# Peptides against a protein of PDB entry 6A30, part 35

Target 1, 150 residues: chain A of PDB entry 6A30
Amino acid sequence: AQDADNVLQPIMDLLDSNLTLFAKICEKTVLKRVLKELWKLVMNTMERTIVLPPLTDQTMIGTLLRKHGKGLEKGRVKLPSHSDGTQMIFNAAKELGQLSKLKDHMVREEAKSLTPKQCAVVELALDTIKQYFHAGGVGLKKTFLEKSPD

## One batch from the design tools (peptide; aimed at target 1 T20 Y132)

Design b2_p24_1_s2 (made by RFdiffusion4, then SolubleMPNN; from b2_p24_1, 8 letters changed)
Fold by OpenDDE base, seed 2:
Structure b2_p24_1_s2 (fold): chain B 150 residues (1-150), chain A 24 residues (1-24)
Amino acid sequence: as target 1 above (150 residues)
Amino acid sequence: GRTTISKEEIEAAVEKSKEKLESI
């Protein structure tokens, strides 16, 4: 559905760019940790986008993700040297930490009941994102993704 | 040598997820 695409496409574009970089620069255990934090970010962003009615503007997800992604300018991703990779991980972790604070702001907003349509979009979106984060078995475990608070 | 998750494995999973999204 167009509504699911509108929510997921900005997230997937961000994830595609960032996870490709993280997969190259992170050790397996570090990468899994990064994926867990990204999962939380994605879930929080989806919750805001779907539960908050007026933020249908693709610009807001893009802006939230971009406000947290602004450190990745357009530059040709040269394979960062070992030192550059560590700094990129640190910057990404810092940005993810800022997004965790954004969750605390959401918890204060009255839990709006999702319409049946919104629930269907969320379910479809979650299935797609779970597949993405599972990464054919090399990413996050299915059991972890299924236990994530909906 | 620290085993990293293959870039190709991540890219394949992303592409599979995109294909599924386009089917919705």
Scores: peptide ipSAE 0.030, ipTM 0.503, DockQ to the pose 0.066
OpenDDE base, seeds 1, 3, 4, 5: peptide ipSAE 0.024, 0.025, 0.029, 0.035; ipTM 0.498, 0.494, 0.503, 0.514; seeds 1, 5 fail the geometry check

Design b2_p24_1_s3 (made by RFdiffusion4, then SolubleMPNN; from b2_p24_1, 10 letters changed)
Fold by OpenDDE base, seed 5:
Structure b2_p24_1_s3 (fold): chain B 150 residues (1-150), chain A 24 residues (1-24)
Amino acid sequence: as target 1 above (150 residues)
Amino acid sequence: MRTTITKEEIEEAVLQSKKELDKI
């Protein structure tokens, strides 16, 4: 239980911070693109967290997420006036671009076979993340989430 | 309609995960 919460919590904190901002700033079409890139980031982060470090190295996710997530203050984002919207979209796109670069730092360590416990954690984490990204049908399509290379 | 993924939906998904993970 605690190990899986430790894997999920940093991912959920990232998703909460970024998706709340992007949902406010982005149009529906832009939001779907952002969600797809965040999905890739989540999958890559999960792979790195579970496959690369032993489940104990929580410090690396927090450090990686903090290095790239520092721009999203929990500030009460006032609904931007029309002029502020373009700059916010540009900043959000820059942050997303920085997060997508985390993929390039995934050194392909040899896929160590996940233990049965790690597999169960991954399955539960994936189901939760899929439900979240589906968002009752307003988010990503189930077919995209299921066909994503896991 | 702005498709807002709500904070509540995240919290509910996390809570469901925790409940299932407590069974392992």
Scores: peptide ipSAE 0.028, ipTM 0.428, DockQ to the pose 0.081
OpenDDE base, seeds 1, 2, 3, 4: peptide ipSAE 0.023, 0.020, 0.022, 0.019; ipTM 0.413, 0.432, 0.412, 0.481; seeds 1, 2, 4 fail the geometry check

Design b2_p24_1_s4 (made by RFdiffusion4, then SolubleMPNN; from b2_p24_1, 10 letters changed)
Fold by OpenDDE base, seed 3:
Structure b2_p24_1_s4 (fold): chain B 150 residues (1-150), chain A 24 residues (1-24)
Amino acid sequence: as target 1 above (150 residues)
Amino acid sequence: GRTTITEEEIRKAVEQSKKKLDSI
């Protein structure tokens, strides 16, 4: 419970702020693309925080997500014109996509075997995040979420 | 036929997820 909350709370806060903005300015097709890239980013962040280092750092999660989302936060202050907003979102999605590709090239260092405690935290966290990204059926399809590498 | 996802739909999904998180 507490360990899962420590991991999820920073992620939920960031996602809430960004997706609220995107829901206002994005067409459905563009928003879907952004959600896919955000999903990849969240999965990568969780892997780095829970799987790679033995220590869960709440501050690290928030910092990693914010660093990769910097292109998104600049849009929070000024609703750009429709044209400027579309280009900004496209650029942000592109940047997130590139980061996801970089992970594929990072030789999976032999994932240290997760302890039973770490496994339980990952399972709880993934369930909650999947529900968020599914967004009651209006977000990402369940089939896409289940095919994402854990 | 929906061209956009509404802010309200996103907000509702976030709140549901937060409630679940609080129960863990």
Scores: peptide ipSAE 0.042, ipTM 0.526, DockQ to the pose 0.060
OpenDDE base, seeds 1, 2, 4, 5: peptide ipSAE 0.026, 0.037, 0.052, 0.049; ipTM 0.503, 0.518, 0.535, 0.536; seeds 4, 5 fail the geometry check

Design b2_p24_2 (made by RFdiffusion4)
Pose (drawn by RFdiffusion4):
Structure b2_p24_2 (pose): chain A 105 residues (1-54, 100-150), chain P 24 residues (1-24)
Amino acid sequence: AQDADNVLQPIMDLLDSNLTLFAKICEKTVLKRVLKELWKLVMNTMERTIVLPPSKLKDHMVREEAKSLTPKQCAVVELALDTIKQYFHAGGVGLKKTFLEKSPD
Amino acid sequence: EEAEELEEKFLTAAEEKLEEAKEE
């Protein structure tokens, strides 16, 4: 849990002062649109940075084996991910839980 | 006041998830 907090700390320091500034000055729809968009952006960047997918093999270029995360690493990732979701739900001001769950991103 | 309330909501939701994981 402490490790997941440390992983999210950089992105939380960025968004905190912001998300906070918004919903204060945005109509519901405007806020929801921005969060939905920032959500897609975070999920996409994560997909393309910490988990980029894995060369000519014999003759026909095959994808290499993925280097598995350690058990502790898998757990930290899962928890950190579940935490960002709750962060964007924000207990009922952010995105709805039903939207986040079915988010294709 | 409103900014503080919103900040608490955003942070509290994440903190509650981490507290649940600490309890487990």

Design b2_p24_2_s1 (made by RFdiffusion4, then SolubleMPNN; from b2_p24_2, 14 letters changed)
Fold by OpenDDE base, seed 1:
Structure b2_p24_2_s1 (fold): chain B 150 residues (1-150), chain A 24 residues (1-24)
Amino acid sequence: as target 1 above (150 residues)
Amino acid sequence: SEEEELRAKFRGSYQAVLEKAEKE
């Protein structure tokens, strides 16, 4: 549990920060779309974490997440006008798109076999993330989450 | 606010899974 939390907490902090922004500026339908993109990002990040050695994974996730999070703190979030919200969504989508492209450029390192302990942590992490994104039914549908490749 | 409620549901879901895992 602690190991899973250590892996998940940086992701959850990033997600919470982004969700705060998106909840302020997005309509419900747009928010769902953003959640889907965040889900893809998280899945991609986890895939990389599984392939990479354990010690580098937390730092890389944290660093990747922190580099993207630092841009958000400085702005006194003036309640952006509807136009400003759209631009922020566009910028966020662009950032997410760049992260997705980074996946394609990362050398497909051969999937290292996970130890049973690592598998258990990954399973717990996946379940936690699914529950997070489902958010008691207000987030993504379970069917969508289950169809997403792990 | 609706935003705070939404965020609370997300965070609550995460916390619930962690608490369950700690009890097992």
Scores: peptide ipSAE 0.153, ipTM 0.708, DockQ to the pose 0.682
OpenDDE base, seeds 2, 3, 4, 5: peptide ipSAE 0.142, 0.134, 0.136, 0.107; ipTM 0.697, 0.690, 0.688, 0.654

Design b2_p24_2_s2 (made by RFdiffusion4, then SolubleMPNN; from b2_p24_2, 14 letters changed)
Fold by OpenDDE base, seed 2:
Structure b2_p24_2_s2 (fold): chain B 150 residues (1-150), chain A 24 residues (1-24)
Amino acid sequence: as target 1 above (150 residues)
Amino acid sequence: SEEEELRAKFRGARDAVLAEAEKA
């Protein structure tokens, strides 16, 4: 329980702050698109952190952020200020990329393989994140979240 | 507002799952 909380709390704090901001500045359809992109970013970051812990250099996170940021920039986002909103999303994505700190909590061992305990923590963390993004049915669909590469 | 409802649901889902995680 405590290990899961240690992993989840930084993620949830970051998501809560950024999603609150996005909910304020985005129209409903745009918000759903932003949520999908953030979900992909979180999942990709977690995958790389867990599966490829030695390669989780800030450079790889930067590349992921740039890829997703470019996708958001090309999207017609109905924001009060398109430039400011896009920049805020990009900055938030950059902050989410710092989920590499998850390495300190989940990957204490130099081994690429997770222990059964670490697997249980990761599964709990993923379930929590899925519930957060589902948001009681107003966020992303469960089917979309379950089809995401774990 | 729809925004306030969305924020409330996000927070509610977060808190519910974190509470269950603390029990496990």
Scores: peptide ipSAE 0.097, ipTM 0.620, DockQ to the pose 0.477
OpenDDE base, seeds 1, 3, 4, 5: peptide ipSAE 0.090, 0.081, 0.093, 0.095; ipTM 0.615, 0.598, 0.618, 0.627; seeds 1, 3, 4 fail the geometry check

Design b2_p24_2_s3 (made by RFdiffusion4, then SolubleMPNN; from b2_p24_2, 12 letters changed)
Fold by OpenDDE base, seed 4:
Structure b2_p24_2_s3 (fold): chain B 150 residues (1-150), chain A 24 residues (1-24)
Amino acid sequence: as target 1 above (150 residues)
Amino acid sequence: SLEEELRKKFLDAYQKKLDEAKKA
C-alpha cells in the first residue's frame, strides 16, 4: 500500500496540475486530445520505468514527472483572455512534447522481471490512473484506456 | 465546471484506491 502510494502521488500530483490547467483553457474536444497525449506519456513513462530500473526508480518516475511538472507550477496563470489561452495551450503542448522526448533518453536496460509486489503496485497505479483519466465518464473512454499498450 | 468535475472524480477515484490498498 505505501509503495503504491509512493508511486502514485507524484504521478497524481502531476496529472492533477496539468489536467486542472488544461480543463481551464481547453474546450471539451481539445481537452480530450490533451488527455490522450497525457495518457500516452504516462503509460510510456511507466512502461519504461517498470521495464528498466528496480523500485529505486519510484523516485525517478516521481523525479522525472516532478522535474517536468515543476515547470508547470510556476504557471498558475489566471484564466487568460482568448489570446492567452492559445499561448497556454501551445506552452502546455510544448511541455508535453518535451516529456515525450524524455522517452528517447531512457535507455532500455535489460528488462528486469518485476517482483509480484512490484506488479501489484503497478497494477494498482494503472487502475488508479485509468480511473483518473476516465473521470466518471467526462474524460477518456474506458475502451481507449484499455487499448493503451500496457 | 469540467475542471471541478475532473478534479472531484480524480480525488474520489484516488481515495478509493488508497482505501482499498489500506484494507489489503
Scores: peptide ipSAE 0.071, ipTM 0.592, DockQ to the pose 0.500
OpenDDE base, seeds 1, 2, 3, 5: peptide ipSAE 0.067, 0.082, 0.059, 0.062; ipTM 0.597, 0.614, 0.582, 0.589; seeds 1, 2 fail the geometry check

Design b2_p24_2_s4 (made by RFdiffusion4, then SolubleMPNN; from b2_p24_2, 11 letters changed)
Fold by OpenDDE base, seed 2:
Structure b2_p24_2_s4 (fold): chain B 150 residues (1-150), chain A 24 residues (1-24)
Amino acid sequence: as target 1 above (150 residues)
Amino acid sequence: SEEEELRKKFRGAYQEVLEKAKEA
């Protein structure tokens, strides 16, 4: 449980901060596109983080996510004008882009076979993330989440 | 607006999922 929480917490923080914001500011169609791209990014990041030794990279991702997440909390979110919402999306996309670049710096450690315990943690994490992205049916479709190649 | 209601539903659903995952 604690190991799963450690893996999930950075992702949950990312999802909580960014998806909640996107849900507030994005139009439905834009939100769906953002969710799809986030899903791909999260899956790719998890795949790499799992294949990479868990300890060092989670802290970096968590620290990067925490640094960027705190910046979003401070502003009295006056309902941003259309321009402010666009800038927030752009900033969030830029942050996500940095996460994708972090992907390139994540040392391709040779795919050491995950232990059964690690696999179970990953599966639990993936299921939880799928639930987040599904959001009780208002997010991404289950069929899309299930077909997303690991 | 319909869009605002959709946003509210989305936020509510995410919050519920996040809370459930924190409790697990």
Scores: peptide ipSAE 0.175, ipTM 0.730, DockQ to the pose 0.185
OpenDDE base, seeds 1, 3, 4, 5: peptide ipSAE 0.112, 0.104, 0.116, 0.105; ipTM 0.656, 0.646, 0.681, 0.636

Design b2_p24_3 (made by RFdiffusion4)
Pose (drawn by RFdiffusion4):
Structure b2_p24_3 (pose): chain A 105 residues (1-54, 100-150), chain P 24 residues (1-24)
Amino acid sequence: AQDADNVLQPIMDLLDSNLTLFAKICEKTVLKRVLKELWKLVMNTMERTIVLPPSKLKDHMVREEAKSLTPKQCAVVELALDTIKQYFHAGGVGLKKTFLEKSPD
Amino acid sequence: KTEAEERIEKLAEELKEAEEEKEE
């Protein structure tokens, strides 16, 4: 849990002062649109940075084996991810839980 | 509670207070 906090700390320091500034000065729809967009952005960047997928093999170029995360690493990633979801739900001001769950991103 | 959970609760409270101020 402590490790997951440390992982999310950088992105939370960025968004905190912001998300906060918004909903204060945005209409509901405007806020929702921005959050939905920032959500897609965070999920996409994570997909393309911490988990980029894995070369000519014999003759026909095959994808290499993924280097598995350690058990502790897997757990930190799952929890940190579940935490960002709650962060964007924001207890009922951010995105709805139903939207986040069915988010294709 | 974790630091992230505490921040999320604080953020939710501040956002709800900002929505209430808009409604008033």

Design b2_p24_3_s1 (made by RFdiffusion4, then SolubleMPNN; from b2_p24_3, 12 letters changed)
Fold by OpenDDE base, seed 4:
Structure b2_p24_3_s1 (fold): chain B 150 residues (1-150), chain A 24 residues (1-24)
Amino acid sequence: as target 1 above (150 residues)
Amino acid sequence: MTASQKRIEELTKKLKEAREEKLK
């Protein structure tokens, strides 16, 4: 359980600030679309990370996302206090665009087999991140989260 | 409660609050 948390915490750190912003500025349907795109990005990133680098480090997925997230934070456009809704949406879209580039940095290497322990950690991490995106029913539907992001 | 579970609860709260604020 702790290992799964260690993997997810950096991901959640990256997502929390963005989701909070999007929740404030986006109406319900727009927010759902944003959540779906973020879900796809996270799932694709996790899949590639699991398939490509040997999960030598149980925190590798989280570390990878955190490294990219820190780069995004440094470039985070501060919303001016008097920015109109259009500017806020533009800034949010820009941040989302930067997050999407994370997928392109994942280079496919030879798939290494996971140990049973690593598989269990990944499974728990996946279940937990689904709950995260479901957000007590405010986020994505469970039926959507159970589908392949492809 | 795990750290992740706490984060989920916090996010849930924030998202609900944001929705409620828009409905006012």
Scores: peptide ipSAE 0.444, ipTM 0.876, DockQ to the pose 0.769
OpenDDE base, seeds 1, 2, 3, 5: peptide ipSAE 0.357, 0.350, 0.429, 0.393; ipTM 0.842, 0.838, 0.872, 0.856; seed 2 fails the geometry check

Design b2_p24_3_s2 (made by RFdiffusion4, then SolubleMPNN; from b2_p24_3, 12 letters changed)
Fold by OpenDDE base, seed 5:
Structure b2_p24_3_s2 (fold): chain B 150 residues (1-150), chain A 24 residues (1-24)
Amino acid sequence: as target 1 above (150 residues)
Amino acid sequence: MSKSEQRIKELTEKLKKAEQEKLE
């Protein structure tokens, strides 16, 4: 459990700030689309950074994601006035675009087979992140999360 | 409860609150 927590912390740090903002500024259908894109990004990041390189470099996900995620202030985002809402959506879209670019900058290392211990940690981490994205029913549907390539 | 489980709970509450605020 502790190992899975360590793997998930950098991802959760990014998602906590972004999802809270997106939940406030996005209409429901837009929010779901954003969540789906974030889910794909998270899965791809985990695959490239955890599965491909040795798990010893777990700190890389957090560092890479933090470098591109610095635009979201942890601050109490006041509900934007109607005039500010459009600009916030554009800013959120820009941030998502930056996260997508991060995916392209991740160097694909040679795929190494995971040890049984590493597999167990990844499985636990995946289960936890699925619960995170489901967010008690507010987020993505379980059926979507289960059918998505991990 | 793991730290991750606690964060999931906290996020869920925040998202529910955000959705409620949009409906008001």
Scores: peptide ipSAE 0.237, ipTM 0.764, DockQ to the pose 0.748
OpenDDE base, seeds 1, 2, 3, 4: peptide ipSAE 0.210, 0.236, 0.227, 0.228; ipTM 0.743, 0.761, 0.760, 0.754

Design b2_p24_3_s3 (made by RFdiffusion4, then SolubleMPNN; from b2_p24_3, 12 letters changed)
Fold by OpenDDE base, seed 4:
Structure b2_p24_3_s3 (fold): chain B 150 residues (1-150), chain A 24 residues (1-24)
Amino acid sequence: as target 1 above (150 residues)
Amino acid sequence: MTKSQQRIEELTKKLKEAREEKLK
């Protein structure tokens, strides 16, 4: 449990402020699209973590996500004024476009062998991040989260 | 409750609040 938590904390740090902002400025449908793309990015990042780098680095998933999602890292979320709202939506749309392009460049690789402990950590991490993106029903539907992003 | 679970609850609250504000 602790290992899964440690893996997810960097991801949540990256996403929390941005999702809160997007929830405020985006229409429901737009927000859902943003969430879907972020979900795909997270899933792809996790896949790469299983395939390439050792799972021993508890921050690896977060690091990879940050590497691919640098545009999502905003140190200070400023509440948009009416004038800033349009620009913020534009920026969100731009980021969404970048995420979509990134997805197209991601190739599925064969996962390396995992120990039973590593498998348990991955499973718990997946369950937790699904709950995160579901956000008590405000976020993505559970049925969507169970689908492969591929 | 794990730290992640707490953060999920906090996010859920924030997202719900944002939705409610849009409906006003």
Scores: peptide ipSAE 0.396, ipTM 0.855, DockQ to the pose 0.789
OpenDDE base, seeds 1, 2, 3, 5: peptide ipSAE 0.334, 0.356, 0.382, 0.371; ipTM 0.830, 0.839, 0.853, 0.847; seed 1 fails the geometry check

Design b2_p24_3_s4 (made by RFdiffusion4, then SolubleMPNN; from b2_p24_3, 12 letters changed)
Fold by OpenDDE base, seed 5:
Structure b2_p24_3_s4 (fold): chain B 150 residues (1-150), chain A 24 residues (1-24)
Amino acid sequence: as target 1 above (150 residues)
Amino acid sequence: MTASQKRIEELTEKLKKAIEEKLK
């Protein structure tokens, strides 16, 4: 249980800080794209967290999130006085761009076979995160979430 | 229920509401 919490906590922080913001600022089609990219990021983050030694995992995820999270606030390019809607779209596009950069920095480590303990942690974490992304049926489709490579 | 499971349920509800507001 504690091991699952250790994996989930960084992911939950990422989801709380980013996904709720995107849900507020993005229109429906952009939000779906953001959800899909964030899902991929979460999967890669989980893979890294499980494959890397426990001490490096939390620090690395925290460092990656902190390094890329700081870039989000400073990108206030004074766009000209375009309508509130255009600024929101531009901000959403910038935020999505930052998430993509974060994904690119998540180097895929060599796929090691998971131990039974790691598998149990992954299964619990995946079920929990799938529930979040499904969002009671208004988020990502369950079929899409199930096609994600474990 | 773990602390993370409780938190994720709360976050799930928060996200659900945010998306539902966009669907209106």
Scores: peptide ipSAE 0.224, ipTM 0.770, DockQ to the pose 0.586
OpenDDE base, seeds 1, 2, 3, 4: peptide ipSAE 0.252, 0.282, 0.318, 0.293; ipTM 0.778, 0.794, 0.816, 0.799; seeds 1, 2, 3, 4 fail the geometry check

Design b2_p24_4 (made by RFdiffusion4)
Amino acid sequence: AAALKAKMKAAVAAAKAAAAAAAA
Pose (drawn by RFdiffusion4):
Formats: C-alpha cells, sequence, structure tokens
Structure b2_p24_4 (pose): chain A 105 residues (1-54, 100-150), chain P 24 residues (1-24)
C-alpha cells in the first residue's frame, strides 16, 4: 500500500491542484468532459510507458516473451490502478463508477 | 474545493482499507 502511494504521488501532485480548481469553476458537463478526457489520457500513457509490449526468430520476426513483474510489483500495480479509478470517481463528483469500469481505455 | 479534496481522500482511503481487509 505504501509503495502504491509512492507510485501515484507524482501524478496526484499534478492533478490535485487542478481537478480541484475545475469542478469549482466548471459546469457539471464541462467538468465531466474534462475528467473523461484526462482519464483516457492517463490510461493511455500508462499503457504506453510502464507496460509497453515486448525480433527475428529463426526467419519470420516473432514477438519476444514479456518480462514478468515480480509478485510485489504486480500487487503494487493492481492497487495503484484501482486507486486512480477511485480518484477519478471522487466519491460522486468525478466520473461514475459504471463509466470507469466499462471504459475501453 | 476543500470538500472535493476531502471526498477524494475519503474514497482513496476507503479503497485502501478494503484492499487491506481483503489481504488480511
Amino acid sequence: AQDADNVLQPIMDLLDSNLTLFAKICEKTVLKRVLKELWKLVMNTMERTIVLPPSKLKDHMVREEAKSLTPKQCAVVELALDTIKQYFHAGGVGLKKTFLEKSPD
Amino acid sequence: AAALKAKMKAAVAAAKXXXXXXXX
């Protein structure tokens, strides 16, 4: 849990002062649109940075084996991910839980 | 703004507490 906090700390420091500034000055729809968009952005960047997928093999170029995360690493990633979701739900001001769950991103 | 921050912290704290209870 402490490790998951440390992982999210950088992105939270960025968004905190912001998300906060918004919903204070945005109509509901405007806020929802921005969060939905920032949501897609965070999920996409994570997909393309910490978990980029894995060369000519014999003759026909095959994808390499993924280097598995350690058990502790897997757990930290799952928890940090579940935490960002709650962060964007924001207990009922952010995105609905139903939207986040079915988010294709 | 302060209420929003409180809600975010509370939601995150609740998720952590649920994850700790499941691990226990």

Design b2_p24_4_s1 (made by RFdiffusion4, then SolubleMPNN; from b2_p24_4, 19 letters changed)
Fold by OpenDDE base, seed 4:
Structure b2_p24_4_s1 (fold): chain B 150 residues (1-150), chain A 24 residues (1-24)
Amino acid sequence: as target 1 above (150 residues)
Amino acid sequence: SEEFRKKREEAIQKKKEEWAKKLA
């Protein structure tokens, strides 16, 4: 539980910050698209993390996600005006873009197999993230989430 | 939206409860 929480918490914090912002400023259709892109990014990041050295990479992703999440938390206070929303989306996109760059750094490390425990943690993490993105039906469709590569 | 936030929190809470059950 603690290990799963350690992995999930940074992700959830980042997602919570971003999705809360996006949910406030985006129209439903735009929000869905944003969610899809976020999902892809998260899955891509996690997929590469799984292939990469588990401890250092989990910490790196967690650190990166926390770093980006903390950066976003500073902006969370004010209901963004329409103009502020665009800037916030841009900033969020920039932060997410850095996650994609992490992908390139991760490819250089020797792929380590996950232990069964690590696999279980990842599965739990994925399930939680899926539920988060689904958000009781107001987010992404389950079918979309299930088709995403693990 | 507030609805999205609420549903998200409910979903997360549900998963935490499921984890707690699996780890017990």
Scores: peptide ipSAE 0.070, ipTM 0.608, DockQ to the pose 0.536
OpenDDE base, seeds 1, 2, 3, 5: peptide ipSAE 0.068, 0.076, 0.069, 0.064; ipTM 0.609, 0.623, 0.606, 0.610; seed 2 fails the geometry check

Design b2_p24_4_s2 (made by RFdiffusion4, then SolubleMPNN; from b2_p24_4, 19 letters changed)
Fold by OpenDDE base, seed 5:
Structure b2_p24_4_s2 (fold): chain B 150 residues (1-150), chain A 24 residues (1-24)
Amino acid sequence: as target 1 above (150 residues)
Amino acid sequence: AEEFREKVKKAIEEKKKEWEKKQK
């Protein structure tokens, strides 16, 4: 449980910060696209976190995800005029892009087979994230979430 | 579109509360 929480908390914080902002400023079509990109980013980040040595890299990724998530909170959400909303989307996309680039610099260690405990933690984490992105049926479709490489 | 955004926002807030409860 504690290990799952350590992995999930930074991801959930990032998702909360980004999705809350995007839900306020985006049109439906833009929001769905952002959700898909966030999902890909989260899945890719988790995959690398699991493949990387468990202890040091989780903290680094968590810290990075948290730093980028908090960067969005400092923007005093003034009721964005349409122009302000576009700039906010651009800034958030830039932050997500930086997270993706940082991930690419992480050394792919050889995919060690996950222990049964690690598999259970990952499964729980994935289920929680899938539920979050599904958002009670208003978010991403279950079929899209299930097609993401586990 | 606004109704959809509000539903997404509400769902996110509900999931956040559920997560916070699991951390206690």
Scores: peptide ipSAE 0.065, ipTM 0.597, DockQ to the pose 0.149
OpenDDE base, seeds 1, 2, 3, 4: peptide ipSAE 0.052, 0.059, 0.047, 0.054; ipTM 0.579, 0.587, 0.576, 0.575

Design b2_p24_4_s3 (made by RFdiffusion4, then SolubleMPNN; from b2_p24_4, 16 letters changed)
Fold by OpenDDE base, seed 2:
Structure b2_p24_4_s3 (fold): chain B 150 residues (1-150), chain A 24 residues (1-24)
Amino acid sequence: as target 1 above (150 residues)
Amino acid sequence: SEEFRKKREAAIAEKKAEWQAKLA
């Protein structure tokens, strides 16, 4: 449970922050597209993170989150003017772009066969993320999430 | 729509709570 939490917490924090933001500022159609791209990004990141030794990845994700988390001022989200919303999307996209770059810096360590324990953690993580993206039916369709290359 | 946004936010909060409960 602790190992799963260590892996999931950074991802879920990222997802929570970004998806909450996008839900507030994006139109439905745009939001769906963003969710699809986020899903792909998360899956790719997880695939790479799992291949990498757990310790280095948590630190990098944590550092990325910490650098960007300072901007999540709990401040009274004044309904950002259209300009503010665009900037927020841009910032979020930039953050996601950093995750994509993390993909490139994540050392292609040879796909060491995950231990059974690691596999179980990953499966749990994937299930949780799928549920999160499905969001009780208002997010991505289950069929889409299942067809995503596991 | 505003309705969709509210539903999405509620669902996100719910899933976060479920996740936290499962890990606890």
Scores: peptide ipSAE 0.061, ipTM 0.595, DockQ to the pose 0.124
OpenDDE base, seeds 1, 3, 4, 5: peptide ipSAE 0.057, 0.050, 0.056, 0.044; ipTM 0.589, 0.571, 0.590, 0.606; seed 5 fails the geometry check

